# Peptides against a protein of PDB entry 4JHK, part 145

Target 1, 212 residues: chain A of PDB entry 4JHK
Amino acid sequence: EDYKIQSFDLETQKLLKTALKDPGSVDLEKVSSVIVDQSLKDQVFSREAGRICYTIVQAEAKQTNGSVFRRNLLNRLQQEFKAREETRKRSTQEWVCLVSFICNIFDYLKVNNMPMVALVHPVYDCLFRLAQSDALKNEEEVDCLVLQLHRIGDQLEKMNVQLMDELFNLLRDGFLLQEDLSSMGRLLLLEILEFRAGGWKLSDTAQKYYYS

## One batch from the design tools (peptide; made by RFdiffusion4, then SolubleMPNN)

Design b2_p24_5_s2
Fold by OpenDDE base, seed 5:
Structure b2_p24_5_s2 (fold): chain B 212 residues (1-212), chain A 24 residues (1-24)
Amino acid sequence: as target 1 above (212 residues)
Amino acid sequence: SAEELQEKALAIDDKLEEEELAKL
């Protein structure tokens, strides 16, 4: 499979390619750090990063019976998660990249074809933060929130329906009551409310209305 | 065997998940 790693320098690309094929021959801590660093800057890469990470995890497990990469990856994610409010204050872009990356890791790093339980609450915490009034007024944060719910909302709900209900209560209140939403933000909230109500699927009518 | 490797991989994954959960 081809991986989109053109944003890295050639040496780093080589490192990543080697990690994908022969993880036992590289510094997997360094690999994890490089992937996280880039994912915090580039949302496009963030999506691909999830797939890359999954491949490396599986390759290492099969090759060396190891879990060094995933351990380092999750440790780094935990550090970034703990500092999420500071990140948000510093840069909205970095913040939404962080959320996107955590959600993508949740989506791709499955354990026995199931989401990692350890990531459920961190993901919800990020989404709840995006659902607060001060975040909902920022279109970039609303974009991120809605995008992640489109990608992993159904999986998250299966892990904890109570938290999902609480989250969508906030989104409904935001849509109905918050006055300083952008026009696009309001439309996105309505769309995602309808998306969940439709079983995490858009009806043909809704699809046409919002995207055609 | 491939099956044995898969079983080991799953076991490692489960252990790691439990360890990470304990850190949270």
Scores: peptide ipSAE 0.019, ipTM 0.550, DockQ to the pose 0.080
Fold by OpenDDE base, seed 3:
Structure b2_p24_5_s2 (fold): chain B 212 residues (1-212), chain A 24 residues (1-24)
Amino acid sequence: as target 1 above (212 residues)
Amino acid sequence: SAEELQEKALAIDDKLEEEELAKL
């Protein structure tokens, strides 16, 4: 299988490839650290990171019945999540990368083909933070929010419909009542409201209007 | 919360290991 790891140097690429095939032969703590560090810098990589992480987890489980990688990954994720407000204050870019990474881990690291229950509330916490007025005025944060909802909104709703309803109440209020939204921000909020209302699908008419 | 994440993650980790063992 081909993985998009071209953003790393050759040595790190080799490390990752080895981890994917023979996780027992590498320092899995280092591997997890490298993946998280890159995911915090590159939002595009975060999606690929989820897939890579899942593969390593499965490979290690099959090889040694171990979970060293997953443990280190989740520990690091917890540390970053805990410091999320400080991260947001320091760098909006790093903050949205963090959210993207957490959401993609939720999307890919499945247990018995189901999302990890442990990640449900952390994901919602991040999305709720993005739905606050101080975040909605920032187009970069709105972009992140809407992107994640497009990717995992249907899965999250299945895990907790009540939280999703509450989240979308905030988004509706933001769309209707908040005065300092950018034009694009307002457009994106409207689109995601319609997206959910349509069963997490975009109608042909809406597709043409928003993305043509 | 971060604490909740840690506790639940450990529990899920155990389940994952059990599932992998069942596949072998």
Scores: peptide ipSAE 0.023, ipTM 0.567, DockQ to the pose 0.444; fails the geometry check
Fold by OpenDDE base, seed 4:
Structure b2_p24_5_s2 (fold): chain B 212 residues (1-212), chain A 24 residues (1-24)
Amino acid sequence: as target 1 above (212 residues)
Amino acid sequence: SAEELQEKALAIDDKLEEEELAKL
């Protein structure tokens, strides 16, 4: 399989490739750190990171029945999550990358083909933070919020419908009541409201309307 | 077998999830 790792230096690329094929031969803590670090810089990579992480997890499980990589990954994820407000204050880009990464890990790392319960609240906490008024005024944060809900909203709702209802109450209020939303931000909020209302799907008509 | 390995992997996943849930 092809993985988008060309943004790394050659040595790191080799490390990642080895981890994907023979995880027992590399320092999996280092591998996890490299993946997280890059995911915090590149939101596009954060999506790829989920796939990479899944592959490494599976490879390690098959090779040694180990979970060293996943443990290190989740530990690092927890650390970044705890520091999320500091990250947001420092860099909106890093913040949305963090959210994207957490959501993508949620999407790819399954337990018994189900999302990890341990990640449910962290994901919701991130989305709730993006749904606050101070975040909704930032188009970059709205983009992130809407993107994640498109990707994993249906899965999250299955894990906790009450939290999803609360989240969308905030989004509705933002759409209706917040005055300093950008035009695009408001459009995106409307779209995601309709997306959920449609069972996490867009009708052909709606698809043409929003993305023609 | 591949199936047995998968089951073992899933069991490990469950344990890890429980541990991580306690931390988060």
Scores: peptide ipSAE 0.019, ipTM 0.555, DockQ to the pose 0.081; fails the geometry check
Fold by OpenDDE base, seed 2:
Structure b2_p24_5_s2 (fold): chain B 212 residues (1-212), chain A 24 residues (1-24)
Amino acid sequence: as target 1 above (212 residues)
Amino acid sequence: SAEELQEKALAIDDKLEEEELAKL
């Protein structure tokens, strides 16, 4: 399986490759730390990180029936989540990377082919934060919000439809009532509203309109 | 095991909820 780890130096790439194949031979705490650190800097990598993490989790479980990697990963994730407001204040970029990472972990790190229940509320909390007025005026945050909802919205709704309804009420209100949205932000909100209304699917026409 | 994973996930959930409640 090909993993997008070119952003790391050669030594780290080797470490990650080893972790993917033989997790018992490496420091899995270090591996988790490296993945989280990079995910907080590179939003594109965060998606790949989810896949990588899942693979390592599976490999470790198979090899040693262990969960050292997952434990360290989730511990670090929890720490970052707890500090999310400080992160947002410090850097919007880091904040959206954090959200992206959390969402991608939710997406990929399945247990019995189901999302980890423990991640449901953290994900929603992040999305609700992005749906606040002070965040909706920032196009970068709107981009992140809409992207995550496209990726995992249907899964999240299955876990808690009430929270999803509440979230989309905020998005609708933002779209209709908030004056300081960017043109793109408003467009994205409309798109995601339509996306959910269509059962988390876009019509061919809509797809062409928004993304072609 | 899957059961172990679920148990740990639930534990994390509880901790996260407690932290959020503490901020209220």
Scores: peptide ipSAE 0.020, ipTM 0.564, DockQ to the pose 0.110; fails the geometry check

Design b2_p24_5_s3
Fold by OpenDDE base, seed 5:
Structure b2_p24_5_s3 (fold): chain B 212 residues (1-212), chain A 24 residues (1-24)
Amino acid sequence: as target 1 above (212 residues)
Amino acid sequence: SMEELQKKAEEIDEKLWQEELASL
């Protein structure tokens, strides 16, 4: 399997490759930390990180029936989540990377073929934060919000439709009432509103309209 | 209040995280 880890130095790449194949032979706490750190800096990697984490979890389970990596990963994720407001204040980029990472973990790291229930509220909390007026005016945050909803919105709704309704009420209000949205931001909000209304699907025509 | 709701939400999240960790 090919994993996008070329952004790391050679030593770290080796560490990650080893973790993917022989997780019992490496410090899985260190591996988790490295993955989280990079995910907070690179949104592209953040997407890949979910897949990498899933693979490591599976590899460890098969090799030792262990869950050391997942424990460490979730511990670090919890720490970052708790500090999310400080992260947002410090760096919008890191904040959206954090949200992306949490959402990707939700998407890829399933328990018994189901999303981790423990991640449902944290994910919604992040998305609700992105749906606040102070965030909606930032195109980068809107991009993140809409991207995550495209990726995992249907799954999240299945976990809690009430929260999803509340979230989209905020998005609708933002679209209709907020005056300091960028043109692209407003377009993206409209698109995601239509996306959900269409059962989390878009027609080819709509896809071209919004993204082509 | 909004602050109280936020605190409650954080408490719930913390509890859920701990429960998940314990279940691993």
Scores: peptide ipSAE 0.027, ipTM 0.537, DockQ to the pose 0.098
Fold by OpenDDE base, seed 3:
Structure b2_p24_5_s3 (fold): chain B 212 residues (1-212), chain A 24 residues (1-24)
Amino acid sequence: as target 1 above (212 residues)
Amino acid sequence: SMEELQKKAEEIDEKLWQEELASL
């Protein structure tokens, strides 16, 4: 399997490959830190990090029945989540990477084949923050918001329909009432509104209209 | 206020995360 770790230097790539195959032979705390750090820097990696993390978790479970990696990962993630407003202020890019990473962890890391309940509200909190007027005017944040909803919106709604309704009320209001949206931002909001209304699906015609 | 609501939400999230971590 290709885990898309090309953004790392060769030494770190070796470390990650070893962690994926033989997690007991590496410092899993270091591995988790490296993954989180890179996820905050690289949007492409942040969206793939969940799969990498899942594989490491499974490998460790099979090898030692341990959960050192997952624990360290979630602890670091929690720290970053707590500091999310400071991160947003410092770097929009790092902020959207953080959101992407959290959403991917939600998507891939499951307990007994179920999403971790503890991540539901944090994910919603991130999406709600992106749905505020000061964020909706930033196309990069709108891109992130819409992307995550496309990827995990259906799963997230199953966990809490009420919060999803509230979120989409904000998106509707933003689309209709906010004056300083970019043209693309407005288009993306309309698309995601229709996407949910269609049961988290778009027709081929609609998909082509919005994204071609 | 919105700030107060955010703070409360964060407190709830913190508790939930701790509970989840303890169960792992």
Scores: peptide ipSAE 0.028, ipTM 0.539, DockQ to the pose 0.095
Fold by OpenDDE base, seed 1:
Structure b2_p24_5_s3 (fold): chain B 212 residues (1-212), chain A 24 residues (1-24)
Amino acid sequence: as target 1 above (212 residues)
Amino acid sequence: SMEELQKKAEEIDEKLWQEELASL
């Protein structure tokens, strides 16, 4: 199985590869930090990072029955989450990377094939922040919001349908009432509203309409 | 108030994080 880690230097690549195969032989705190740091800089990597994290967790469990990596990863993630408003102020790009990473960890890092309950509210908190008026006017934040809802919306709804209803009430209001949405932002909100209404799927015709 | 709700939400989040970490 190939992992997209070519953006790292050779030494770090070796570290990550070793963590994937022999996690007991490396500093798993360092590995987790490296993954988080890169995920905060590269939104494309965040999806790969989720897969990598899952693999390392499984490898460590099999090798030593340990959970050092997962613990360190979640600790770092919690720290970044707590500082999310400062991150948003500093860089919209880093903020959407953080949201993307948290959502991807939620998606990939399951316990007994179930999402981590502890991540449900943090994920919703991030999505609710993206659904605020000051965020909806920023196309980059709307892109992130819609992308995450496409990826994990159905899973999140199963965890808490009330929060999802509240979130989509905000999105509906944004679509209908907010005047400073970009044309693309408004289109994306409409698409995601229809996506959920359709049971978290789009017809082929709708797919072509919104993404052609 | 919204501020109070935010604080409560943060407290809940922190508790959930701690509970999950403790179970690992």
Scores: peptide ipSAE 0.029, ipTM 0.552, DockQ to the pose 0.099
Fold by OpenDDE base, seed 2:
Structure b2_p24_5_s3 (fold): chain B 212 residues (1-212), chain A 24 residues (1-24)
Amino acid sequence: as target 1 above (212 residues)
Amino acid sequence: SMEELQKKAEEIDEKLWQEELASL
């Protein structure tokens, strides 16, 4: 399997590869720290990090019946989530990476083949933050918001439809009422509104319009 | 207040997170 870890140095790549195959032979706390750190500064990796994390979790469970990696990962994730406003103030890029990472963990890190219930509200909290007027005017934040909704919106809705309705009310209002949206931002909001309305699927017509 | 509600929500989320972690 191809894990996108090319952004790491060779030594770290070796560490990650070993963790994926033989987690008992590496410092899993260090591995989790490295993954989180990179996810906060590399959006491409942040997108893939969930799959990597899940693989390591499964490998450790199979090999040693342990959960050291998952525990350390989630502890660090919680710390970053708590500091999300400070992160946003410091760097929009780091903020959207954090959101992407949290959403990706939600998507891939299943417990008994189900999403972690504890992550539902944190994910929604991040998406609601991106749906605020001060965030919607930033194309990078809108892009992140729409991307996550494309990826996990249907799963999130199944967990809490009321929060999803509230979120999309904000997005609708942003699309209709907010004047300082970028052209691309407005287009993305329209697309995601249509996406949900279509049952979290794109119609052939919409696909041609937005992505041709 | 909205601020108080937000704090309460965060506390609930934290508890849920910790409980789930403890169950692992």
Scores: peptide ipSAE 0.027, ipTM 0.548, DockQ to the pose 0.104

Design b2_p24_5_s4
Fold by OpenDDE base, seed 4:
Structure b2_p24_5_s4 (fold): chain B 212 residues (1-212), chain A 24 residues (1-24)
Amino acid sequence: as target 1 above (212 residues)
Amino acid sequence: EKEKLEEEAKKIDEELLEKELASL
């Protein structure tokens, strides 16, 4: 498998590659830190980070039956989550990267083949924040919101349909009532509303309409 | 009120995550 780690320096790339194959031979706290740091800077990597993290978690579990990496990763994630408002104020880019990363972790890091329950509300909190009027007017945040819902919306709904209903009420209201949405933002909201209504999938007709 | 709700939500989420981390 190809892991997109070319954004790191060569030394860090080597560290990550070693962690993926032989996690017991590296400082897994450091590995978790560099992954989180890069995920906050690079949205492309943030999208892939979940898969990388999953691989390291599995490798460590198989090699030593340990969970050092996962613990450190989640601890760092918790810290970033707690500071999410400050992150958003500082950098929209870092904020959407953070959301993307949290969503990817939710998607990939499962316990007993189930999503981590503790991540459900944090993910929803992030999505709800993106669904607020001050965020919906920013196309970058709308892009992030819609992208995450495409990726993990169905899984999130299974965890808590009530929260998903509430979230989509906000999105509907934003689509219908908010005046300062960009044209693209409005289109994206419409698309995601339709996406969920269609059972988290696009019909051939809809796909052609939005992505032709 | 919105701010209060947000803060409460943060606390709840933090507590849940901490509990889960402790169980790992």
Scores: peptide ipSAE 0.026, ipTM 0.601, DockQ to the pose 0.090
Fold by OpenDDE base, seed 2:
Structure b2_p24_5_s4 (fold): chain B 212 residues (1-212), chain A 24 residues (1-24)
Amino acid sequence: as target 1 above (212 residues)
Amino acid sequence: EKEKLEEEAKKIDEELLEKELASL
């Protein structure tokens, strides 16, 4: 299987490749650290990182019945989550990367082919933060919010429909009432409102309007 | 394995999020 790890240097690529096939032969703490660090810098990688993480988790479980990688990964995730407000203040880019990473871990790190229940609230917390008025005025944050909802919104709703309703109330209010949204931000909010209303699918009309 | 995964994730949920969600 091909994994998008070309952004790393050759030594790190070798480390990651080894972790994917023979996790018992590498320092899995270091591997987790490398993945998290890169995910906090590259939102595109963060999605791939989720898939990579799941593969390593499964490989380690199969090989040694261990969970060293997962433990280190989640510990680091917890640290970053705890510091999320400081991260947001320091760098919007790092903040949206963090959110993307958390969401992608939720998406890929399945247990019995189901999302980890305990990650539901942390994910919603991040999305609710992005749905606040001070965040909605930032197009980069809106883009992140909408992207995550496109990717995992249906899964999240299945886990907690009440929180999803509350979240979308904020998004609706932002769309209708907030004056300092960018043009693109407003369009993105409208699109995601319609997306959910359509059962987490775009209608033919909407598809044509937004993507043709 | 399932239980271990859930308990690790639960640390994030229970210890870090509950109070903050209540404040939103």
Scores: peptide ipSAE 0.028, ipTM 0.621, DockQ to the pose 0.109; fails the geometry check
Fold by OpenDDE base, seed 1:
Structure b2_p24_5_s4 (fold): chain B 212 residues (1-212), chain A 24 residues (1-24)
Amino acid sequence: as target 1 above (212 residues)
Amino acid sequence: EKEKLEEEAKKIDEELLEKELASL
């Protein structure tokens, strides 16, 4: 498989490639830190990061029956999650990167093709934060919210439909009642409401309508 | 391995849920 790691320097690229093939020969704490750091700066990378993380987890399990990488990754995630409000205050960009990263870890870091149950609440917590009135007025946060729901909304609903109903009640209320939404934000909320109503699917016609 | 993964992830949930959900 080809992994998009060209944004890293050559030494780090080598480190990551080695971790993917021979994880027992590298400092997996350092590898996890590098991946998390980059994911918090580049939202596009966060999806690739999820795939990379899954591969490293599988490689380490196969090679040494170890879980050093996973443990370090989750520990770092926990630290960043705990500091999420401070991160949001400091930088909206870093905040949406954090949300994107945790959602992509949820999406890719599966066991027996099943999501980790314990990540469900942390993911919902992030999405609920994005669904608050102070976040919905920020287009960048709405973009992030809608993007994650497009990516993992159907999976999350299967894990806890009650939380998803509560989340979408907030989104509906935001769409209908909040006056300081941007035009694009309002359109995105409408789109995602229709997306879920359609069984987490959007027709080609509707897709073109909202994104043309 | 699955149980180990879930246990590690559960620690995040258990440690954060009580304190963080209340702050939202």
Scores: peptide ipSAE 0.026, ipTM 0.619, DockQ to the pose 0.109
Fold by OpenDDE base, seed 5:
Structure b2_p24_5_s4 (fold): chain B 212 residues (1-212), chain A 24 residues (1-24)
Amino acid sequence: as target 1 above (212 residues)
Amino acid sequence: EKEKLEEEAKKIDEELLEKELASL
């Protein structure tokens, strides 16, 4: 299979490829660290990271019934999540990458085709943080928020509709009441409000309107 | 076999979720 790992050096690519095929032959802690590190730098990669992680988890389970990779991955994720406010203060880019990564892990790393329940609140916590006034004024954070809701909003709602309602109350308030939103930020908030209202889908016309 | 693997994976995940992600 082809995985988008060209952003890594050749040695790391080899490591990842080996992990995908023969996870028992590599240091899976190192693999998890590499994936997380890159995901914190490249938001685009975070989506691929989810897919890669899922594949490695499945490969290890099939090969040895092991869970070393997943354990290390989740441990690192936990560490990053705990430090999320410091990360946000240090770098908005790293913060949105972290959110993107955890959301993509939620999306891809499923058990029996179901999301991991333990990730539900952490994901919501991240999204709620992005929905605060100090974050909504930053277009980069709004972009991240809206992107994640497009990707996993429907799944999250199924897990906890009450939290989703609360989240969207904040988004509506931001859209209507917050004065220092960028024009694009306001547009994106409106789009996502309509997106959910439409059953987590938009018409082609609406899609072009918001993303033209 | 696949179902068995999924069951095993589920058990492992539940254990990991309880142990590793409870504090998230």
Scores: peptide ipSAE 0.026, ipTM 0.590, DockQ to the pose 0.085

